Peptides against a protein of PDB entry 6RO1. Designs and how they scored, part 60

Target 1, 216 residues: chain A of PDB entry 6RO1
Amino acid sequence: LGKEIEEYIHKPKYCLPFLQPGRLVKVKNEGDDFGWGVVVNFSKKSNVKPNSGELDPLYVVEVLLRCSKESLKNSATEAAKPAKPDEKGEMQVVPVLVHLLSAISSVRLYIPKDLRPVDNRQSVLKSIQEVQKRFPDGIPLLDPIDDMGIQDQGLKKVIQKVEAFEHRMYSHPLHNDPNLETVYTLCEKKAQIAIDIKSAKRELKKARTVLQMDEL

## One batch from the design tools (peptide; aimed at target 1 P17 Q20 S106)

Design b2_p28_6 (made by RFdiffusion4)
Pose (drawn by RFdiffusion4):
Structure b2_p28_6 (pose): chain A 194 residues (1-46, 58-67, 79-216), chain P 28 residues (1-28)
Amino acid sequence: LGKEIEEYIHKPKYCLPFLQPGRLVKVKNEGDDFGWGVVVNFSKKSLYVVEVLLRCAAKPAKPDEKGEMQVVPVLVHLLSAISSVRLYIPKDLRPVDNRQSVLKSIQEVQKRFPDGIPLLDPIDDMGIQDQGLKKVIQKVEAFEHRMYSHPLHNDPNLETVYTLCEKKAQIAIDIKSAKRELKKARTVLQMDEL
Amino acid sequence: EDEEWEEEMKEKLPDFNVEKADIRVYPE
């Protein structure tokens, strides 16, 4: 569901109008993410590209690392979430100290909103009048309710058990696909003709 | 530029709320 919502937000017809300088954006590509960042401007490429400050062809910052902000161009279809907040940015972003200042400014925004950095309502704000997105948002609130209700959500060992469950779940996916091809390969193809 | 952007957003969506969609934050 989460990924499905991102695809609607990826549509440039819907998200480009809200990519003003200083807008907070979360970016993820093929798995790894850079946390949150701020946009500077955007233009066409070659698809659209926006230059965004992120925590880090570079890779994202690790959890233990304090991080160093760097501006990088990214494709628009790599934005996972867009916030209602536009934080002020310096005019000349070339200095390192200003880049750290922006990192500290967002640390203060995250504090002003411990419930989470507010996101744009894709309908009330972004204007996605598509009916499919309605049923998606409904399933999200319902499944989030199911998640926080699960006895394991609060358990500190949840991440330890969740990984063993993820591993055991992937092994099972292999067995399924492996059996699928085996039922095909083992099949005699010309028996219906006969 | 910001005023032009707010007018364009109100023309596109009559029920658009600028205070909700645009939360401005300044450094301390």

Design b2_p28_6_s1 (made by RFdiffusion4, then SolubleMPNN; from b2_p28_6, 11 letters changed)
Fold by OpenDDE base, seed 3:
Structure b2_p28_6_s1 (fold): chain B 216 residues (1-216), chain A 28 residues (1-28)
Amino acid sequence: as target 1 above (216 residues)
Amino acid sequence: DLEKWIKELLEKNPNFNVEKAFIEVYPE
């Protein structure tokens, strides 16, 4: 269900208005999870499909991501790789296809005008880390219906199913059923997204004000 | 023109809360 919601959110027709410079986004490419990064800019590229002659517009977002130092040495020839958990890594501007955005935050960071200096890029990482400290339950997400205005009936049905499932899980006294753990593991991923949306809505209601780093 | 397309999209979708759907964080 979380993946189903992601399939709606990463569609250009829904997400492009929210990809402002400084927007926090989560980037995942197959097995490579970059975690949270910051949007720098985006561009429309035309790709000619060789077989149809139809120009499919490809949207590329430049995202400041924490990359491994090894990938940076080969950055001219090889795809960027995420920093290992035990590695400091380095913040780099990486071109990302829009469909690789797994989440979009309600948080928008101030970013330096010049991202060429390493220190300026690393300062953004510090800001991300401070935001993560401020939101221990997870960085707040944009609501696909209330914030992004997605009116798709398929998405509404998915969300209703998630909410109904969560309600059934919380209403069932069977918190002690060990078979619930396997259902819970599948449901926790689904429930976590719904919880994250609900938590994000509550935090957005509280945090309609500009957050300063001293308040984090 | 990407800006024109975004503007048209926002006009067609008045429920988009672009201006309110963000929290600004400033570094110290």
Scores: peptide ipSAE 0.237, ipTM 0.763, DockQ to the pose 0.387
OpenDDE base, seeds 1, 2, 4, 5: peptide ipSAE 0.024, 0.087, 0.023, 0.026; ipTM 0.413, 0.674, 0.340, 0.433; seed 2 fails the geometry check

Design b2_p28_6_s2 (made by RFdiffusion4, then SolubleMPNN; from b2_p28_6, 15 letters changed)
Fold by OpenDDE base, seed 5:
Structure b2_p28_6_s2 (fold): chain B 216 residues (1-216), chain A 28 residues (1-28)
Amino acid sequence: as target 1 above (216 residues)
Amino acid sequence: SFKKWLEEMKKRNPNFDAERAFILVYPS
């Protein structure tokens, strides 16, 4: 269900308006989870489909990501790899295909204008960590309907299934099945995504109220 | 409020840079 929502939000027609500099995004490439990074820029590249000759535009987003120092030594020949959980890592600007964005946050950071100095890049990591401290349950996501304005009926059905599944998980004391802890951890991550959507909706409503109060 | 959060963050981390803090960008 979370993957089904991801298939909608990473589509260029939906996500491009939200890929402003400073936007928090989550990046995954196959088995490599970079976690939360910050959008620096995005570009459209012309691509030609090999079999049809049709123009299939590729969208590339430059994301400031926490990378392994080992991968940086080989950066001329190898793709960047995520820092290990126990590793400090180093923040690097990495070009990422838009379909590799697994999540988009409602949070946008101020970023330094010059990201060439290591200290400026590492300062952004400190800012991400402070956001994570503020949101112990997880960084709030953009709501695909209320924030992103996605009108797709398929997505609405997926969200309804997620909400019904979450309601069933909260209503069923599935406390006793050990195999469910792994499903619960995945479903708590999904429920945390939906709680983050609801919390983001509440914080959005509060911040709209604060913006309205600052406009009053 | 954002202000109260900034004050708490400054209390927890004296090196917290408020100018590098996050803005909740609500798409209008």
Scores: peptide ipSAE 0.035, ipTM 0.383, DockQ to the pose 0.132
OpenDDE base, seeds 1, 2, 3, 4: peptide ipSAE 0.028, 0.020, 0.013, 0.025; ipTM 0.400, 0.348, 0.361, 0.422; seeds 1, 2, 4 fail the geometry check

Design b2_p28_6_s3 (made by RFdiffusion4, then SolubleMPNN; from b2_p28_6, 14 letters changed)
Fold by OpenDDE base, seed 4:
Structure b2_p28_6_s3 (fold): chain B 216 residues (1-216), chain A 28 residues (1-28)
Amino acid sequence: as target 1 above (216 residues)
Amino acid sequence: SEEEHKKELKARNPNFDYEKAFIKVYPE
């Protein structure tokens, strides 16, 4: 269900208005999870579909991401790789296709105008870490309906299913079913997404306050 | 069409400046 919501959010027609410089976004490419990064800029690339000759524009977002130092050495020939959990890594501006955005936050950071100096890029990482400390339950997400204005009935049905699933999970403590652990792991991932949506609504009120905090 | 897409984006966010947002077009 979380993946189904993601399929709507990463569509250019919905997400582009929210990809302003400083917007927190989550980037995932196949098995590579970069975690939270910051939008720097976006651009349009002309793409001609080889089979139809129709112009299907591709959108590329430049995102400041925490990359492994190993990947940076080979950056001329190889795609950037995410930093390992125990690795410090280095913040780099990486061009990312819009469909690789797995989440969009309500949080927008002020970023340095010049990101060429490593210190300026690393300062943004400190800001992300500070936001994460302020939101221990996770960085708040944009609400796809209320904030992004998505009117798609398919998305509304998905959200309703997620909400109904959460309600069932909390209202029926399956205390006695030994199969709970396997259901819990799948449900925890789904519930975490749904909690992220509900917490996002609560935290959107808080995130407006974070944007007003002079120290960020 | 690009014009239809522009209209859709403006419908989602009336304050969205499409022309300022899409300055960089990469040619094929």
Scores: peptide ipSAE 0.152, ipTM 0.723, DockQ to the pose 0.039
OpenDDE base, seeds 1, 2, 3, 5: peptide ipSAE 0.041, 0.022, 0.022, 0.014; ipTM 0.688, 0.650, 0.646, 0.393; seeds 1, 2, 5 fail the geometry check

Design b2_p28_6_s4 (made by RFdiffusion4, then SolubleMPNN; from b2_p28_6, 13 letters changed)
Fold by OpenDDE base, seed 3:
Structure b2_p28_6_s4 (fold): chain B 216 residues (1-216), chain A 28 residues (1-28)
Amino acid sequence: as target 1 above (216 residues)
Amino acid sequence: EKEEWIKKLLEKNPNFDIEKAFIEVYPS
């Protein structure tokens, strides 16, 4: 179900308006999970007109990602690889096809104007880590309907199925199954997070408040 | 001011407010 939602949100017609510099996005390429990175810029790769019956225009988003230092040595010829869990890694601007964005956050970070210095890039990692600390239940996502304005009936049906599944999980008397409790705790945390994020988003939408990291 | 590309995209998607769709976070 999460993957089905992803198939909608990574479509250029829906996500491009939200790929502003500083936007937090999650990047996954097959077996390589880069985790959360920050949008720097995006560009259209193909000049093909959408109505020509030819391949949909490809978009490339430049994302600041935590990369393995080993992969950077060969970065001219080889694709960047995510930093290993035990590795500090290095923040690099990586060109990513838009369809490889697995998630888009409601969070937009302030980023340095000059990302050429390593220290400036690494400062962004510190900011991401601070945001992650402030959101222990996960970085808040853009709502595909309320925030992104997606009106696709297929997506609405998927979301309804997710909500119904979550509701059935919560309403099911099997709350007493300890194995289910772990899954439910994760789902309840996720749902409570979704509710709290929805509530917090409603409050934030009302407040137009620039949250300083100290106020998050 | 909103970037020109954002304006063009908003014209195609009038049903959402992009300014309400993000939280700005500044380093402390």
Scores: peptide ipSAE 0.113, ipTM 0.639, DockQ to the pose 0.374
OpenDDE base, seeds 1, 2, 4, 5: peptide ipSAE 0.025, 0.023, 0.030, 0.087; ipTM 0.508, 0.599, 0.451, 0.698; seeds 2, 4 fail the geometry check

Design b2_p28_7 (made by RFdiffusion4)
Pose (drawn by RFdiffusion4):
Structure b2_p28_7 (pose): chain A 194 residues (1-46, 58-67, 79-216), chain P 28 residues (1-28)
Amino acid sequence: LGKEIEEYIHKPKYCLPFLQPGRLVKVKNEGDDFGWGVVVNFSKKSLYVVEVLLRCAAKPAKPDEKGEMQVVPVLVHLLSAISSVRLYIPKDLRPVDNRQSVLKSIQEVQKRFPDGIPLLDPIDDMGIQDQGLKKVIQKVEAFEHRMYSHPLHNDPNLETVYTLCEKKAQIAIDIKSAKRELKKARTVLQMDEL
Amino acid sequence: TVFGSKKLTKEELKKEREEGEKKIKELE
């Protein structure tokens, strides 16, 4: 569901109008993410590209690392979420100290909103009048309710058990696909003719 | 130096959307 919502937000017809300088954006590509960042501007490429400050062809910052902000161009279809907040940015972003200042400004925004950095309502704000997105947002609130209600959500060992479950779940996916092709390969093809 | 921030209301967002649409049309 989360990914499905991102695809609606990826549509440039809907998200480009809200990519003003200083807008907070979360970016993820093929798995790894850079946390949150701030946009500077955007333009066409070659698809659209926006230059965004992120924590880090570079890779994202690790959890233990304090991080160093760097501006990088990214494709628009790599934005996972868009916030309602537009934090102020320096005019000349070339200095390192200013880049750290922005990192500290966001650290203060995250404090002002411990419930989470507010996101744009894709309907009330972004204007996605598509009916499919309605049913998606409904399933999200319902499954989030199911998640926090699960006895395991609070358990500190949840991440330890969740990984063993993820491993066991992937092994099972292989067995399924492997058996699928086996049932096909083992099949005699010309028996219906006969 | 730390820089300020602002949460934007719906009315402000509507203005920003209109500005964004104008910027997209200029690019086209």

Design b2_p28_7_s1 (made by RFdiffusion4, then SolubleMPNN; from b2_p28_7, 14 letters changed)
Fold by OpenDDE base, seed 2:
Structure b2_p28_7_s1 (fold): chain B 216 residues (1-216), chain A 28 residues (1-28)
Amino acid sequence: as target 1 above (216 residues)
Amino acid sequence: MIYPFELLSKEEIEKIKEEGKKKIEELE
């Protein structure tokens, strides 16, 4: 069900409006999970389908991702690889096809204007880590329907199935299905995220008010 | 404490969505 939702979210017509600089996104490329990164910008590319000769629009998103230092040394010949769990890694701007975005957050970071210095890129990692500390149950996601405005009936059916599954899980907590724990964790995360977003919005509004008062 | 991130209000999300749609249309 999560994968089915992803198939809607990563469509350019739905996700591009939310790919502002600083937007948190998850990037997955086959077996490579980069985790959370930060959007820098996106561009439209044209690709010719080998069999049709038709130009289909492709979109490339430049994303700050935590990459393996080993992969960076070979960046001229090899694609960037995610940092290993025990590796510090280095934040790099990586061009990513838009369909490789597995999740889009409601959170937008303040990012340095100049990302050429390593220290500026690494500061973004610190910001991501701070956001993760603020959301221990997971970084909040954009709601596909309420936030992204996806009206596709197929997605609505998927969401209904997820909600029905969530309801069944909450109604029957004793089913030790390991898949249930994952969904419970997702549902609890969603509920906690909603609370955390509301709290964070209030704190942000207060912080902005204080900053505006200091600038006056 | 300056938060390094922004959370969008519903109104801001709607605005961004509309601006984004226009941008996509311009790119098509």
Scores: peptide ipSAE 0.249, ipTM 0.828, DockQ to the pose 0.379
OpenDDE base, seeds 1, 3, 4, 5: peptide ipSAE 0.229, 0.037, 0.371, 0.181; ipTM 0.820, 0.637, 0.870, 0.786; seeds 1, 4 fail the geometry check

Design b2_p28_7_s2 (made by RFdiffusion4, then SolubleMPNN; from b2_p28_7, 11 letters changed)
Fold by OpenDDE base, seed 5:
Structure b2_p28_7_s2 (fold): chain B 216 residues (1-216), chain A 28 residues (1-28)
Amino acid sequence: as target 1 above (216 residues)
Amino acid sequence: MIYGFELLSKEELEKIKEEGLKKIKELE
């Protein structure tokens, strides 16, 4: 169901209006999960003829992503790879196809105007990490219906199914299966996290909270 | 450098959406 929602949100007609510089986005490329990055810019890759009704125009989004240093050495010939969990990595502006965006946050960062210096790029990583600290339950997502304005009935049905599933998961007594409890606890934590995030988002949206990070 | 982040209100999101749509049109 999450993947089904992603199929809607990564469509250019829905997501491009929200891809301003500083927007937090999550990038996945095949088996590579880059995690959260920051939008720098986007451009149109190809003029797909408007009359070919099936092919949405391709857009490239420049996203500041945490990359492995090893992949950067081979950047001339190979695609960037995400930093390993135990690796510091290096923030690099990576051009990604728009459909590789797996999530879009309601959070927008203030980013340096010049991202050419390594220090400026690395400072953005610190900002991302600070946001993650402020949202222990996960970085808040744009609501596909309320925020992004997607009116597709298919999406509404998916959302209804997700809500119904979540409700059922919450209402189901924890079966004494320790494996089920772990899955349910993880799902409940994830769902509670999502609810808490949504609630926190609503409260923060009301407060127009520009958090100035003085010590970053 | 002072870095920060913002969570946008509905009104701000609407403005951003409008600006984004203008940018998209410029790229077409």
Scores: peptide ipSAE 0.367, ipTM 0.879, DockQ to the pose 0.627
OpenDDE base, seeds 1, 2, 3, 4: peptide ipSAE 0.321, 0.332, 0.346, 0.306; ipTM 0.865, 0.870, 0.874, 0.857

Design b2_p28_7_s3 (made by RFdiffusion4, then SolubleMPNN; from b2_p28_7, 16 letters changed)
Fold by OpenDDE base, seed 5:
Structure b2_p28_7_s3 (fold): chain B 216 residues (1-216), chain A 28 residues (1-28)
Amino acid sequence: as target 1 above (216 residues)
Amino acid sequence: MIYGFELLSKEELEEIKKEGKEKIEKLE
């Protein structure tokens, strides 16, 4: 269901209006999960039908992503790879096809004007980490309907299914499978986190809050 | 350098969306 929502969100007609510099986005490329990055800009690549068969123009989003240093050495010939969990990594501007955006946050960072210096790029990572600390239940997402204005009935149905599923998960915990309970508890926590995120988002949306980070 | 983040109101998001659309139109 999350993937089904993603299929709507990553469509250029829906997401491009929200890809301002500083917007937090989640990037996944095949098996590579880069996690949260920051939008720098986007551009139109071609009118050629993307391999997905979509008639929509292909767009490339430049995203600051935490990359492995090893991948950067080969960046001339190979795609960047996400930093390993135990690796500090390096923030790099990576051109990403728009359909590789798995999530878009309601959060927008203030980013350095000049991202050429490594220190400036790394400072953005600190900012992301600070945001993550402020949102222990997860970085808030744009609401596809309320925020992004997607009116597609298919999406509405998906959302309804998600809500129903969440409700069923909450109301009828499949208690019999401890793994399922863990997954459901994680999903319930994630869904409650998503609801709490929606609620927190609603509360947070009511207050324009610019959180300035102390110089770390 | 002061680093920070913002949460935007619905109205602000609409404005941003509008600006984004204008940017898209320029690319078309």
Scores: peptide ipSAE 0.360, ipTM 0.873, DockQ to the pose 0.607
OpenDDE base, seeds 1, 2, 3, 4: peptide ipSAE 0.281, 0.340, 0.120, 0.250; ipTM 0.843, 0.869, 0.653, 0.829

Design b2_p28_7_s4 (made by RFdiffusion4, then SolubleMPNN; from b2_p28_7, 15 letters changed)
Fold by OpenDDE base, seed 3:
Structure b2_p28_7_s4 (fold): chain B 216 residues (1-216), chain A 28 residues (1-28)
Amino acid sequence: as target 1 above (216 residues)
Amino acid sequence: MIYPFELLSKEELEEIKKEGKKKIEELE
């Protein structure tokens, strides 16, 4: 169910409006989890498939990601790889296909205008870390319906199923249905998304309240 | 405290949506 929601979010018609410079996004590519990065820009790449006559527009998002130092040395020949948990890594602008964005945050960072200096790129990492400290339960996500305005009935049905499942989980805590485990993994991801959305909305509201209090 | 990030209001999200649609149209 989480993957199904992701499929809707990945659609350019839904996500591109929110890919402003500074937007926090998660990037995942075939097992490589880059975690949270920051949108720098996006562009349309026309892939002329020779025989289909249909220009399927591909969108490429330039995302500032924490990359391994080893991958940067081989950047001319190899794709960037995420930094290992034990290494500092280096923030690098990586072109990413839009469908590789696994999540979009409601948070937008202030980024330096010039990202050529390493220090400027690394400063963005510090900013991400500060955001993570502000949101210990996770960086808030955009709500696909309320924030992104996705009106697709398929998505609504998916969300309704998630909510119904969450309600059943909370209403019947003692139902050890073993089939719940497989549904639980899918629904935990889904429930975690819904909880993350609700918690993120609550934290966003709290953070906004704190911000408003600090501005007074 | 200068927060390194901006939290978007519902109104701002609607504006972003409008601007984003325009940007998409410009790219198309």
Scores: peptide ipSAE 0.409, ipTM 0.880, DockQ to the pose 0.419
OpenDDE base, seeds 1, 2, 4, 5: peptide ipSAE 0.138, 0.327, 0.273, 0.335; ipTM 0.713, 0.846, 0.837, 0.860; seed 4 fails the geometry check

Design b2_p28_8 (made by RFdiffusion4)
Pose (drawn by RFdiffusion4):
Order: sequence, then structure tokens, then C-alpha cells
Structure b2_p28_8 (pose): chain A 194 residues (1-46, 58-67, 79-216), chain P 28 residues (1-28)
Amino acid sequence: LGKEIEEYIHKPKYCLPFLQPGRLVKVKNEGDDFGWGVVVNFSKKSLYVVEVLLRCAAKPAKPDEKGEMQVVPVLVHLLSAISSVRLYIPKDLRPVDNRQSVLKSIQEVQKRFPDGIPLLDPIDDMGIQDQGLKKVIQKVEAFEHRMYSHPLHNDPNLETVYTLCEKKAQIAIDIKSAKRELKKARTVLQMDEL
Amino acid sequence: EEELEEIKEEGEEREEELLEEGRLFLVE
């Protein structure tokens, strides 16, 4: 569901109007993410590209690392979420100290909103009047309710058990696909003719 | 380029409307 919501938000017809300088954006590509970042401007490429400060052809910052902000151009279809907040940015972002200042400004924004950095309502704000997105958002609130209700959500060992479950779940996916092709390969093809 | 300028102008107008409604935040 989360990924499905991102696709609606990826549509440039809907998200480009809200990519004003200083807008907070979360970006993820093929798995790894850079946390949150701030946009500077955007333009066409070659698809659209926006230059965004992120924590880090570079890779994202690790959890233990304090991080160093760097501006990088990214494709618009790599934005996972868009915030209601537009934090002020310096005019000349060339200095390193200013880049750290922005990192500290965001650290203060995350504090002002411990419930999470507010996101744009894709309907009330972004204008996505598509009916499919309605049913998606409904399933999200319902499954989030199911998640926090699960006895394991609070358990500190949840991440330890969740990984063993993820591994055991992937092995099972292989068995399924492997058996699928086996039932095909093992099949005699011309028996219906006969 | 003209299409992008129009999108930015429309974006500024929408942002002003949403700020009047208190749905958006400006942080200094």
C-alpha cells in the first residue's frame, strides 16, 4: 500500500506544483533511502529532476554516522513522501557550514512534530481525485490499526523475530515459484491433442 | 520552459491559498 500511494504522489501532474524551494521530501530508490531532504528547484531532464539536499552517485548516511548534507539531482519518480512544511534555506548553499545549518534546522522540525513530519493530503491538498487512491488510503488506516493492535508491535524482540520471519518467508516464495515451473516442466504438452 | 513557468506560477497561487487555510507551514 505504501508503495501504491507513492506512485500517485510520483505523478508530476500532481506533485510538481508543490516542489517549492525548502519543501521537505523523503526519497527512496531501489531500496536504500536518504531519510528526509529539502528541495532547491526543479527542471526537466533528458522525466523531471529536482535538486535536493540529503544525508549521505553517493549513498545515504548510515545510522551510526552523524551525516553530511549534500545537494544532488534526483528523479521525481524517486520521491516517497511530501511534507506540508517548507523550511527556510540559505541563499548561497555552497558553504559546508550552511549545509550543516539546514541539517540542524530539520532536526528542530522533527522535534516540533514528534508524531511525524506532516504530509500533504493527496486529495485535500494535492488534488488527486482518483477513485483508486481512496480505497488505498482506507486500507492503510485499517492495516495500521491492525499493526499497532498486534501483541508483537510493542515487543522489543519484534525486529529479531521479524527478520527470521522475513527469511523464512522468502525461502517459501522460492519453493512456490520453483514448484510452479516444475509443474510446468514436468507437464506433457501434447496430451490434450492425443 | 514555458510549461514549467506556468506550473511554478500555479504552485505559488495554490501555496498562498493553502497558507490562508492554515494547512501549510513556513519555518524560519

Design b2_p28_8_s1 (made by RFdiffusion4, then SolubleMPNN; from b2_p28_8, 12 letters changed)
Fold by OpenDDE base, seed 5:
Structure b2_p28_8_s1 (fold): chain B 216 residues (1-216), chain A 28 residues (1-28)
Amino acid sequence: as target 1 above (216 residues)
Amino acid sequence: DEELEKIKEEGEKKYKELLEKGKLYDIK
């Protein structure tokens, strides 16, 4: 269910208006969870107009992320990896595709104007840690409906199912409703289909990116 | 990109509106 909500919020149509400099966002790339980072800027990677019947334009978000120092020592060709839990890490500006945003916070931080100095980047990590201390139950999220203005009936149905499931789980902790397993299996199948569609779109976008890089 | 700038401007308007409604946090 959380993954189904993610499939809406990371769409450029919905999230781009909220990607102001200093916005807290969560970044996940495959098996790599970077956790909370801070938006620096975003740009359009392709000049393709959405009305051309072609694939939706790609957007790149520059995000300050806590990266492993080991991954930064490896040549400029390797993708940055998240810092280990016990590692201090280093805050780096990492260009990420917009669909890798797993969450968007209602929090916007002040960021230094010059992020080239390491100390300025590390100061942002201290600010993130302070926000985490202020919100012990977790960093607050933008509401997809009320704050982001997503009117998609599919999302509303997902939220209603979550609420109904939570209500049933809290009301009947002992009843494995066999219908719940069926709903879970259907939700998992739908989630898998959504992942497969996302993966297929991602591969098409990668192929397009390679084509655009060959044209540069 | 003129479209990108328009999205950013609309985003800053929405940000101000949500901030005024107390829905957002601006932490310095």
Scores: peptide ipSAE 0.501, ipTM 0.918, DockQ to the pose 0.752
OpenDDE base, seeds 1, 2, 3, 4: peptide ipSAE 0.095, 0.343, 0.289, 0.343; ipTM 0.641, 0.868, 0.846, 0.868; seed 2 fails the geometry check

Design b2_p28_8_s2 (made by RFdiffusion4, then SolubleMPNN; from b2_p28_8, 13 letters changed)
Fold by OpenDDE base, seed 1:
Structure b2_p28_8_s2 (fold): chain B 216 residues (1-216), chain A 28 residues (1-28)
Amino acid sequence: as target 1 above (216 residues)
Amino acid sequence: DEELKKIEEEGKKKEEELLKKGRLYIIK
């Protein structure tokens, strides 16, 4: 179900308006998870192979991503690879097809005007890490309906199914495991501290629903 | 590209809407 939501979010007609410079986005390419990166710009790719009957223009977004140092040496011929968790890595501007965006945040960073210097790119990583510290329960996502304005009935049905599934999971007797409740309550409390309490509960539930569905 | 300009203009409107809703986080 999270993947089904992703299929709507990464459509150019919905996501492109939100791909402003500094927007936090999550990038996944097959088995490669780059995690959170920062949008630099986007462009339209004109060279659609004539043999792909896809009349739809391809869009490429340049994203600052944490890449392995090894992948940088071969950057002329090989696709960038994500940094290993234990690796420092290096922030690189990577051209990414828009459909490889797995999530879009409501967070937007200020980015250096010149990203050619390594230090300027690495400063953006520090900013991402600071955002992650401020949002320990996860970086806030754009709501596909309320923020992105997606009116597709298929998406609404998916969201309804997700909400119904969550309701069933929470109503299940096994959810009363005090150990699960403590972890969930700690996560909810941390989320509630990160987001000013009064208006955010429903929005947080939707964003959390999307994240939980990605784990499913 | 005129299409890209239109998308950017729509993006500005969307950003203003997010800001008005208190849903936009701008971090320095």
Scores: peptide ipSAE 0.594, ipTM 0.944, DockQ to the pose 0.707
OpenDDE base, seeds 2, 3, 4, 5: peptide ipSAE 0.580, 0.582, 0.585, 0.578; ipTM 0.944, 0.944, 0.945, 0.944; seeds 4, 5 fail the geometry check

